# Peptides against a protein of PDB entry 6FRK: the designs that were tried, part 194

Target 1, 411 residues: chain A of PDB entry 6FRK
Amino acid sequence: NEEVLNAMLKEVCTALLEADVNIKLVKQLRENVKSAIDLEEMASGLNKRKMIQHAVFKELVKLVDPGVKAWTPTKGKQNVIMFVGLQGSGKTTTCSKLAYYYQRKGWKTCLICADTFRAGAFDQLKQNATKARIPFYGSYTEMDPVIIASEGVEKFKNENFEIIIVDTSGRHKQEDSLFEEMLQVANAIQPDNIVYVMDASIGQACEAQAKAFKDKVDVASVIVTKLDGHAKGGGALSAVAATKSPIIFIGTGEHIDDFEPFKTQPFISKLLGMGDIEGLIDKVNELKLDDNEALIEKLKHGQFTLRDMYEQFQNIMKMGPFSQILGMIPGFGTDFMSKGNEQESMARLKKLMTIMDSMNDQELDSTDGAKVFSKQPGRIQRVARGSGVSTRDVQELLTQYTKFAQMVKKM

## One batch from the design tools (peptide; made by RFdiffusion4, then SolubleMPNN)

Design b2_p21_5_s3 (from b2_p21_5, 17 letters changed)
Fold by OpenDDE base, seed 1:
Structure b2_p21_5_s3 (fold): chain B 411 residues (1-411), chain A 21 residues (1-21)
Amino acid sequence: as target 1 above (411 residues)
Amino acid sequence: DLLEILKKLRELYELLNKILS
């Protein structure tokens, strides 16, 4: 029994190390799992694998819980949120994502660019803020981030903003001066929350970096970025362990909507390759895919039109990156679509939809759309001209549709 | 049943991915 336990724990430890979980945390988890498993209960014929998986899951949940309640903004108050993190961590993008998240929830939200070190930081923030219709403040002439942050916070307080997000300079090789600047900014604006933004892709370096920030700045919250398909997420555990601060949000892509509140159980399930059934259910419910009862009924009858395919492409586009949806389904690895393949896949979907936008109702609603086009080749030429594509591109779409319709007929 | 919907969506997405890959 102990040999079997040790073998299974070795596999789990290997998988966690491959998921960029810090070696010290993996060792601690291994000992905690060993102490939590009753070897006598394992002898009684219980599914040893399920028991170990459950014990591992429970211990991972504990590793992600810092034992500290996450800060939440107060409605009708002025909440100042200061962002800190390394250059290239996605801090500036995350400021915009958080601002957009609160704006969509009906909060009066604004952005302040107090990054004077990076050339074009204000232009980048301004571009993101303008696209999202978020009010912003910054300077092209002021070089003191304390002045910019103070003036911006005062301005937006006077205008009764509820969420005031301050983006600061990212840590670079001039470490001590940047930490001093962060402290000066924090002292001047007196933030209600200090958010450390961490890149999950830095792997084993997450702990040391998170600790370096916590030792200098009173980090109260963590946001983990670049948790798109390839990001193994293990760095999140290191951030919590080092900062003793909760993860409040995760960044799951490059789009402004690729941002979600951190949920411990779904995250651990995904980290273990179990999928995120709850997140998938929530996402399905948000899409009102109950309106797809009509589609499901058509699919049950083996009916699938070009319009039905178009509607499914729209649903995929509304759900966000296809890799994220697949990564929520149990048994689909996060590696199913590389980040490059995701943008390419979305571009491909948009191209296919543009071709279908040039089709008429007779073509879209036909139970045999491919046959409609095969009987009258002039339709292919019309659609190709209307969508600005080659006749070959239209034929490729029809070939793909035919494969779909054949699969639906077998369902 | 939401579970049946999710299963059908999974099958659809598996197919979409095979077509888009």
Scores: peptide ipSAE 0.026, ipTM 0.502, DockQ to the pose 0.140; fails the geometry check
Fold by OpenDDE base, seed 2:
Structure b2_p21_5_s3 (fold): chain B 411 residues (1-411), chain A 21 residues (1-21)
Amino acid sequence: as target 1 above (411 residues)
Amino acid sequence: DLLEILKKLRELYELLNKILS
């Protein structure tokens, strides 16, 4: 019994180390799991593997919970949020994502660029803010980040903004001058929350970096970036352990919408390769798939039209990056779509939808759309002209539809 | 029911990936 437990714990510890979990945390987790497992209950014929998995899951949940309540902004008040982090951590992009998140929730939100060190920092912030229609402040001439931050915060306080986000300078190295500058900015603007932005891809370096920031500035929240399909989540545990601060959000890609509130249970499930069933259910429910009851009934009866395919393409486009949705389904590996294939796949979907926009209701609502076009080839030429594509592109769409409809009939 | 829906969605998405690849 003890040998089987030790073998299973060794396998779990190896998987956690491969996920960039800090070796000290993995050792502590192993000891805690051993102490939590009743060997007598394991003798009673309970599935030993499930008990060990449950014990591991519980201990990982404790590691990501610092025991401190996350700061939340107060509605109708002025909330100043200061961002800190290394250059290349995704800090500037994350400021824009957080601003956009609160703006979409009906908060009066603005951005301040206090990064005077990086050439083009203000232009990058301005570009992102303008695309998202977020008010912004910065300077091309002022070199003191304290002056820029103070003036920007005062301006937006006077204009009754509720969320005031301040982006600061990042450095490539942990330099004492950077920490002194961050402390001067923090003292001048008196932020309600200081957010440390960490890149998950730096692996074992997460602990040392997070600790260096916490030792110099009062970090109260963590945001983990680059948690796309290739990033190992183990660095997040190291950040919580080092900062003693909760993870509040995660960045899951390059788009402004690739940003979500941190949820402990889904994150640990994903880290263990169990998938994010809860996040998939939430995303599926946000799509109002209740309108898809009619589609589910049609699929159960093996009926699939070109209109049903068009509606599915619209749903996929609304869901955002398809790779993220697939990565939430248990047993889909993170490698299922390479990053290069996703933009190309979205462009292909948009092209297919543009072709279908030139089809009539009789063509779209036919249970055998390919047969309608095969019986009257003049329809292919009409659709090709209407959509500005070749007759070959329309034939390829019909071939794809036929393959899809055949698979639906086999389901 | 949800597991069956997820399996069907999985098969649908695998097919979409084969079509879009």
Scores: peptide ipSAE 0.021, ipTM 0.472, DockQ to the pose 0.204
Fold by OpenDDE base, seed 4:
Order: C-alpha cells, then structure tokens, then sequence
Structure b2_p21_5_s3 (fold): chain B 411 residues (1-411), chain A 21 residues (1-21)
C-alpha cells in the first residue's frame, strides 16, 4: 500500500512540476498529502487513485487560498487600483481588461498610464482604452511617474470616477530603481488595492518575482495572465504563497473579453488536467445549448446538416477562443491549441462560415449535403464564386462536413 | 442530459480540432 501511494505521489509530483509548481510547494504538498491519507481507509478497498487525487486537490485548494478576503471596490466611492508587475507580464493589457470588466458592470472606470520607462506605453494604453471606450490619462512629456499618477488620480477623482486604474512601469529585471519608483507612486496616490500581475508562463521564477514585489510594495491582489498558453498555471500557487494575496482575476487570452474572476476549484481542476466542468456548464448555459433541443434531437437521430455545422461554428465563436473551450473539457490540455493556431483556427472557422453563407437553403438543410453537391458540381462553382474562394476550398469544406456527419451518425 | 451534451460537445470539439489542425 505504501509503495503504491509513493508511486502515485511521484506521478502527481512530476505532473505538478511539469505544471510549473514550485519544487518547495510540491515537496510540502507531498508531505501534507501523506499526512492526510489514512492508510487504513486506503486498505479498506476504496479507490486509492480517487483518494490520492482528492487529497491532492484539497491541498492545492489550500495553497491557492491565502486566508485573506479579496479586496472588492465599493460602489459610490473612488477606488484607486495600482498595477505592478514586470514588462511582458501582460500588465498593461490586464489594466484594460479590468477597466472593461468594471465598465460592463456599470462602474465609471478610467485608466492612467504611469509607465514612463517603456517607449510607446502611453500609445498602447491609449489605443486599448480608445477601442474599449474607456477614459484615459497619461503624458508624452512628463517623465516622473509619480507626477503622472498623482495628476491622473486627482483628475479622475474630481470627475467622480469610481474605478481608477493606474498602470505603472514594468522592467525586464527586478531592479531596485523599479521598486523605488513603485513605492513612490504607491505613497503618492495611496491606492485602495495594489494588484500584482504575473505571467503564468515564467514557471519557477514566479516565487522569486512575486516575493520581490511583495517585499517592496503592499501587494493585496494577484492577477495571473497567459493561462490560455502552454502554462498550466502552477506559478500562480507560487505567487499566492509569496504574496499571501488572493488571485482575483485570470487572463485567458488576447482579447479584452478574455478575462474572468478567479474560481479556485475550476483552476485546480484545470491544473490537474481534470478540466473546468463548472465553467463548461456555465458557458453551455450561457449559449442556451439546451434551448437547442432541436439540435440535440437531430444529433440523437444521427442527422447533421451543413446548417447544423454552421450553427455549431457560430456557437464556438460565441463561446470565445476554441482553446479555452477545449481547456475546459476533461482530458484536453491547454496545449491542444497554440495561440497562433487559435487565431488561425478562428480565421479558418470564419472562412468556412463565409463559404456556407453562399449556400442556399436546400444545400444547408440537406441531410446529405455532400451528395447534393456531388450530384450537381455546378453548385460548388456557384458557392466558390459567391464566397470568393476556390472550388477546392468548397470541396474541402464538404469533405470536413462529411467527416462530421459520419461521426454524428456513429453517436 | 448535461453529461450527454458534454460528451457530444467533446466529440464535436475533438473533430473540430482535427479539422482545424
């Protein structure tokens, strides 16, 4: 029994290390799991694998919970939120995502660019803010981030903004000059919340980075970015451990909408490769896929039309990036679609939909759409001309449809 | 019902991935 436990714990520890969980945390977790497992209960014929997985899950949940309640903005107050983090962490993008999140909830939200170190930082913020219709402040001439932050905060306070987000300079290295600048900004504007933004893809460096920020400024919240990539998010555990601060949001892609409140259980489930069943259920419910009783019934009868495929592509596009959806399904790792493949995949879906937009109702609603086109090749040429694609592209779509329809018939 | 929907979604997404790969 102990040998089996040790073997299974070794596999879990390896998987956690491959998920960028800090070696110290993995060691601690291993000992905590060993202490939490009753060997007598494990001898009684309980599924040893499930017991170990449950023990690991519980200990990971504890590692993500700092025991501190997350800061939340107060309605009708002026809430100043300062962002800190290294360059490339996604800090500036995350400022815009957070601003947009609160704006969509009916908060009067604004952005301040106090990044004077990076050339074009203000232009980038301005571009993002303008695209999202978020008010912004910054300077092209002022080099002191303290002045910019103070003036911007004062301006937006006077204009009765409820959410005032301050983006600060990110440097490539943990330089003392960066930390002194952050401390000066924090002292000048007296933020209600300091948010540390961390890139999940930096792996084992997460602990040292997060600690360096916490040792200099009173980090109260963490946002983890780039959880749409190859990063399984194990570095997030290191950030929580080092900062003793809760993760409040996660960045799940490049779009301004690829931003969600942090949920502990779905995150740990995803980290363990169990998927996000809750998030998948929520997304399925948001899509009203259940209202598509007609589709479910068709799928039960092995009927699948080009229109049904089109509607599924629309649903996928509404669900957001395909990688996010796949990453919610148990057994599909985040590695299944690289970021480059995701945009290309969405462009490919959009191209396929554009081809189908040139089809007529008879073609779309046929239970054997491929046969309709095979019997009358002139239809392929019409659709190709209508959609501005080659006849080969239409044939490829029909080949793909045929594969889909065959799979649905086997269901 | 939900589990069946999720299974069908999984199969759909597996197929989509094969098409989009």
Amino acid sequence: as target 1 above (411 residues)
Amino acid sequence: DLLEILKKLRELYELLNKILS
Scores: peptide ipSAE 0.023, ipTM 0.491, DockQ to the pose 0.164
Fold by OpenDDE base, seed 5:
Structure b2_p21_5_s3 (fold): chain B 411 residues (1-411), chain A 21 residues (1-21)
Amino acid sequence: as target 1 above (411 residues)
Amino acid sequence: DLLEILKKLRELYELLNKILS
């Protein structure tokens, strides 16, 4: 029995190390699991694998719980949220994601760019904020982040904003000057919450990085980014351990909607590669994917129209969360959406939909839409003129549709 | 089965992503 336990614990420890869990935490977990397992219950013929998995799961749940309640904004008050983190952590993008999240919930939200160190930081924030229709503040001329942060916070407090997010400078290295600047900004604006943004892809460096920030600033919340990649997020455990602060959100891609509230159970299930069936069901229900029953029936019958393709494009545009759902399915890699091209792909989708908006019902609802256009080339010219595109763009759409419909017919 | 549905949707969207890339 003990040999079997030790062998299974070795496999789990290997999998956790491959998931970027800190070596010290893995050792502690192994000892805790070994102490928590009733060897007599293991002898009684219970599924030893399930018992060990359950014990490991319970210990991982404890590791992501700092024992501190997450800060939440108060409705009808001015809540100042300061972001801190290294350059490349996704901090600036995460500020926009959090602002958008609260805005969608009916909070009066704004963004302040207090990153005076990075050239184009304010332009990047302005672009993200403008796309999301979020009010923003910053300067092209002021070099003191304390002045920018103070003026921006004062402005938005006077305008009765409820969520005031301050993006700070992220340097490439843990420099003392960066930490001093963060302290000066924090002292000037008196934030209600300080959010540390961590890149999950840095692996074993997560502990040292998170500790360095916590030792300098009063980090109260953690956001983990880049959980869309090969990073299983084991570094998040190190961040919680080092900061003693809860993970409040996760970033799961580059899109503004690739952002969700942190849930312990789904995260641990994914970390263990067990899949989060419950979180998958919850997310499927949240997204009303059952409304796709009609689509699934059509797919089962090998029927796929241009209208069905249009509806799928609408679903993709609404379903920033669908990439997340697919990443929750056991054996499905998170690399569903090609990194870097999501915005360009969305622009291409919108262009394709605009072409389809110029099609008539006979064209959209035909079981052989490509043949309808091939028989009457004048339809291509009409659609091209109606949508302001070339006849080539319409032909490319029809070629794409044909490939799609052929795949559906093989399903 | 929800998993079969999601698998079919994935295959569909993988193709779509390949077409859009």
Scores: peptide ipSAE 0.075, ipTM 0.663, DockQ to the pose 0.245; fails the geometry check

Design b2_p21_5_s4 (from b2_p21_5, 14 letters changed)
Fold by OpenDDE base, seed 3:
Structure b2_p21_5_s4 (fold): chain B 411 residues (1-411), chain A 21 residues (1-21)
Amino acid sequence: as target 1 above (411 residues)
Amino acid sequence: EELERLKKLRELYLKLQEILE
């Protein structure tokens, strides 16, 4: 029994190391799991694998829980949120994502660019803010981040903003000058929350990086970025351990909507390759995909129209990158779509939808849409002209639809 | 019943992906 336990724990430890979990945390987890497993209960014929998996899951849940309640903004107050992190961590993008998240929740939200070190930082923030219709502040001429941050915070406080997000300078390395600048900014604006932004893809470097920030500034929250990539998120455990601060949000892609509140159970389930069924349910519910009852009923009857396909493409586009949806399905790894393939796939979806926007209701609502076009080839030419595409592109869409409709009929 | 609906939705999305690849 002990040999079997040790062998199974070795496999789990290997998988956790391959998931970028820190070697020290993996060792500690192994000891804690060994201490938590009753060998007598394991002898009683219980599914040993399930018992070990549950013990591992329970210990991973403890590793992402710092025992500190996450900071939350107070409604009707002015909440100053300062962002800190290295260059390339996704900090500036995450500021925009967080601002957009709160704006969609009905908060008066604004953005301040106090990054004077990176050329084009203010232009990037301004572009993101303008696209999201978020008020912003920054300077092209002021080089002191303390002045910019102070003036911006004062301005937006006077305008009764509820969420005031301050983006700061990053560096490529841990530099004393960066930390001194962050301290000066923090002292000047007196933030209600300091958010450390960490790139999950840095793997084993997460602990040292997170510790260096926590040792210099009073980090109270962590946001983990790039969890859409090959990074399984094991670095997030290292960030919590080093900062003793909760993960509040995760960045799951490049889109402004690729941002979600951190949930411990789904995250650990995903880290273990168990999938995120709860996150899939929540995303389905947020999209009001409950109207899919009518679609599911049509699919049960083997009915599938071009309109039904269009609605599914809209749903996929609203859910974000398809890889994220698949990564919520047990047994589908995040590796199924490379990041390059996602943007191409989304561009393909948009092109297909643009072709369908030139179709009429008779074509869209036909249970045999391909046959409608095959009987009257002049329809293909009309749709091609209306959408600005070739007749070949319309035929390819109809071929894809036919393949899909055939698969639905086999369900 | 909800789990069966989710399984069907998952199967639908898998099939959509195979068409988009």
Scores: peptide ipSAE 0.024, ipTM 0.456, DockQ to the pose 0.138
Fold by OpenDDE base, seed 2:
Structure b2_p21_5_s4 (fold): chain B 411 residues (1-411), chain A 21 residues (1-21)
Amino acid sequence: as target 1 above (411 residues)
Amino acid sequence: EELERLKKLRELYLKLQEILE
């Protein structure tokens, strides 16, 4: 029994190391799991694998819990949030994602670019902010980040902004000059929260980097970026351990909407390859896919219209990247769609929807939509002209629809 | 019931993906 336990723990430890979990944390987890498992209960015929998985899950949950309550902004107050992190961590993009997240929730949100070191930092922030319709501040002439941050914070405080996000300079290396600059900015603006942004892809270097930031600046929150399907989430555990600060959000892609509040249970479930059933349920519920009872009933009756297909495409578009949805389902690898294939797939979906936007209700609501078009070929030409596509593109859509409807009839 | 709904959604999405490929 002990040999079987040791073999299974070795397999789990290998998988965690392959997921860029820090070797010290993996060793500690192995010891904690061994101490938590009653070998006598294992003798009683309980599924040893499930028991070990549960013990591992419980210990991983403890590793992502710093025992510190996450800072939350106060409604109707001015909340200053300072971002810190290395260059290439996704810090600037994450500032925009966080600003957009709060703006969508009805917070009066703004962005300040206090990165004077990187050429074009302000232009990049301005472009992102303008696309999201977020107010921004920065300078093309001021070189002191303390002055820019102070002036920007004062301006937006006077304008009664509730969320004031300050992006700071990143560096490629841990330089004392960077930490001094960050400390000067922090002292000048007196932020309510300091957010360390970490790239999950850095792997084993996450601990040393996170520690270096925490030792110099009072990091209170962590955001982990590049947690798209291929990203090894193990670096997040190292960041929490080093900073003793909670992960508050995760970046899950390149789009401004590829940003979500951190949830411990779903994250650990994903890290262990168990999927994220809870996050999938939450996303399904957010989509009001309960209106899919009518669809599920139609599917049960083998009825599927072009409108039903359009509604499903809308649901996919609302759920975000298809790979993220599939990666939440147990037994689907995160590798199912490369990033390049996602944008192309979304563009294909949008093209198909644009073709269907040129269809009439008779065409959309027909249980045999392909037959409606086959009986009156002039409809294909009308739809093609209305959507600005070729008649071939419309025929390809109808062929795809027919294949789908045949698959639905077999369900 | 939710798990069955999710399984059906999974099957639907897989089929949609096969069409989009």
Scores: peptide ipSAE 0.029, ipTM 0.566, DockQ to the pose 0.146
Fold by OpenDDE base, seed 4:
Formats: C-alpha cells, sequence, structure tokens
Structure b2_p21_5_s4 (fold): chain B 411 residues (1-411), chain A 21 residues (1-21)
C-alpha cells in the first residue's frame, strides 16, 4: 500500500512540476498528503486514486490561501490601486482589464499611466482606455513618474473617482532603480492596495520574482496573467507563498473581458487537468446559448444549413479562443491548441464568415447548401466576388460545410 | 443534463476545429 501511494504521489508530483509548481511546494505537498492519508483507509479497498486526488486537491487549496482576507474597494470612497510588476507581465493590459471590470460593476473608474521608462506606454494605455471608454491621465513630456502619479491621483480624487488605478514602470530585470522608483511612487500617492502582476508563463521563476517584489514593496494583492497560454498556472502558488497575498483576479486572454475574479476550486481543478466545469457552465450561460436547444433539435433531425454553421461560428467567436474553451472541458489539456494556431484558426473562421456574409438567404437557409451552389455555379462566382476571395475559397468552404453536414446527419 | 449539453457542445467544437485545421 505504501509503495502504491508513493508511485501515485510520484506521478502527481511530476504533473505538478510540469504545471510549473515550485519544487519546494511540491515537496511540502507530498509530505502533507502522506501525513493526511490514513494508510488503513487505503487498505479498505476504496478508490485509492480518488482518495489521493482529493488529498492533493485539498493541499493545493491550502497553498492558494494566504490566510489573509483580500482587499476590496469601498463604495463611495476614493480607492487608489497601484500596479507593480516586470515588463512583459501584462501589467498595463491588466490595469485596463481591472478598470473595465469595475466600470462594468458601476464604479467610477480611471487609469493613470506613470510608466515613463517604456516608450509608447502612455499611447498603449490611452488606446486601451479609449476603446473601453475609461478616463485616463498621463504625460508625453513628464519623465518623473512621481509627478505624473501624484497629479493624476489628485485630479481624479477632485473629480470624485472611486477606483483610481496607477500603472507603474516595469523593467526586464529586478533592478534596484525600479524598486526605488516604485517606493517613491507608493510614498507619494499612498495607495490603498498594491497589486503585483505576474506572468504565469515564467514557470519556476515565479517564486524568486514574487519574493523580490514583496521584499521591496508592500504587495497586498496578486493578479496572474497569461493563463490562456502554455502556462498551467502552477507559478500562482509560488506567488501566493512568496507574497503571502491573495490572488484577486486572473487574466485568461488578450481581450479586455478576458479577466475574472479568482476562484480557488476551478483554478485547482484546471491545474490538476480536471477541467473547469463550473466556469464552462458560467460561460455557456453568459453566452445565452439557449439557441443551442434549437441547434440540438436541428442536429437531432439531421438538418444543418450554412446559416446554422455561421451561427455556430458566431457562438465560437463569442466564447473566445478555442484553447480556453477546450481547456475548461475535462480531459482536454490546456496545450491542445498553441496560441499561434488559435489566432490562425480565428482568422480562418472570420474569413469563412466573411464569405458567408456574401451569400443570400436562399443559399444560407437551404438544407443542402452545397447542392444549391452545384446546380448554379454562377452563385459561387457571385459570392467569391462579393467577399473578395477566389472561387476556390468558396468551393473549399462548401466542401467543409458538406463534410460537417454529413457528420451532423450521423449524430 | 447540463453535462450532456456540454459534451454535445464539445463534440461540435471538435468537429468545427477539424474543419478549421
Amino acid sequence: as target 1 above (411 residues)
Amino acid sequence: EELERLKKLRELYLKLQEILE
């Protein structure tokens, strides 16, 4: 029984290391799991695998709990939130995502760009803020981040903003000059919360990075980014352990709405490759895929039109990247689609939709769309001209549709 | 029932992915 336990724990430990969980945390988890499992209960013929998995799950839940209550903004007060993190962590994008999140919740929210080090930082923030209709402050000429942050905070306090987000300079490396600048900004604006933004894709470096920030500035919250990529999120455990601060949000993609409150149970389930059924249900319900009953009913009748295919493509685009959807489904790994293949797939999808936008209702609503085009080849040429594509591209779409419709008829 | 809906949706997305590859 102990040999079986040790073998199964070795597999779990390997999977956690492959998920970028820090080696020290994996060792500690292994010891805690061994101490929590009653070997006598394992002897009684219970599903040993399920018991070990549950024990591992319980210990991972403890690792993401710092024992500290997350800071929350107070309604009707001025809440200053300072962002800190390395360059490339997704800090600037995350500032915009957090601002948009609070704005959608009915908070009077604004953004300040105090990144004077990176050329075009203010342009990037301004572009993101303008797209989301979020008020912003920054300078093209002021080089002192303390002046920009102080002036911006004062301006938005005077205008009775409730959420004032300050983006700071990042560096490629942990440099003393960066930490001195961060301390000067923090001392000047007296933030109510300091948010450390961490890139999950840096793997085993998450501990050292998170510790370096916490040792210099009073980090009170963590946001983990790039959980849509190859990063399995194990670095998040390292950030919590090093900062002793809760994860408050996660970034799940490149879009401004690819941002969600951190949920412990779904996150650990995803980390263990169990999928995120709850998040998938929530996302499916948000999409009002109630029209899926009509689709499922059509599919049951073996009816599938070009319009039905178009509507499915719209639903896919609304759900976001295929990799995220697949990564939420149990038994599909997060690595099922590389991020590069996903953008190409979305571009292909958009091209196919553009071709279908040039089709008429008779073509779209035909139960045998391919036969409509085969009977009147002039339709292919019309659609090709209307969409700016080759006749070959339209024929390829119709071939794909035919294959799909045949597969639907067999369901 | 919701799990069955999600399974059907998964099968649909897999088939759509095969078309987009």
Scores: peptide ipSAE 0.026, ipTM 0.540, DockQ to the pose 0.117
Fold by OpenDDE base, seed 1:
Structure b2_p21_5_s4 (fold): chain B 411 residues (1-411), chain A 21 residues (1-21)
Amino acid sequence: as target 1 above (411 residues)
Amino acid sequence: EELERLKKLRELYLKLQEILE
């Protein structure tokens, strides 16, 4: 029994290490799981695998809980939120995502760019803020981030903004000068919350980076970014352990709406490859995919048109990264589509949709679209010219459609 | 019913992926 337990724990530990969980945390988890499992209860014929999975799940939940209540903004007050993090962590993008999140919740939200180190920082923030219709402040001429942050915070306090987000300079290196600048900004604006933004893709480096920030700045919240890629989120555990601060949000993609409140149970379930059924249901409901019933009914009857395929491509594009959707389904790993393959797949879908945009209703609504084109080859040439693609590209689309329609007929 | 709907969507998406590979 102990040998079986040790073998299963070794597999789990390997999987957690492959999920970028810090080796120290994996060791601690292994010890905690061993202590929590009664070997005598394992002898009683209970599914040993389920028991170990449950014990692992419980211990991972404890590792994500810092035992500290997350800061929340107060309605009708000016809440100053300062962002800190390395360059390339997604900090600037995350500021815009958080601002957009609160704006959608009915908060009077604004953005301040106090990044004077990066020449394009204010333009990037301005572009994101303008697209989201979020008020912003910054300077093209002022080089002191303390002045910009102070003036911006004062301005937006006077205008009765409720959420005031301050983006600071991110640097590539943990330079003392960066931490000094962050401290000067923090002292000047007196933030209600300091948010550390961490890139999940840095894996085992998450602990050291998170610790370096916590040792210099009073980090009270963590946001984990780039959970859309190969990063299984194990670095998030390292951030919580190092900062002793809760994860408040996660970034799940490149879009401004690819941002969600952190939920412990779904996150751990996803980390273990158990999927996130709740998040999938929520995402399906947010997308108002009510039209899926009509599609499911057509599919049940073995009917599948080029229009039905187009609508499915639109749904996939609206759902965002296909890998994330698949990763929410039990038994699909996050690695099911590499980030490169996902962008390429989305570009391919968009190309296919552009070809279909040049099709007429007779072609799109035919129960055998491929046969319509085969009977009149001039249609292929028309569609190819209309979409700016080769006749071969149109034939490849029709071949793919035919394969799909054959699979639907077998369902 | 919703779980069954999600399973069907999953099967559809898997098939779409196989076509996109």
Scores: peptide ipSAE 0.022, ipTM 0.437, DockQ to the pose 0.150

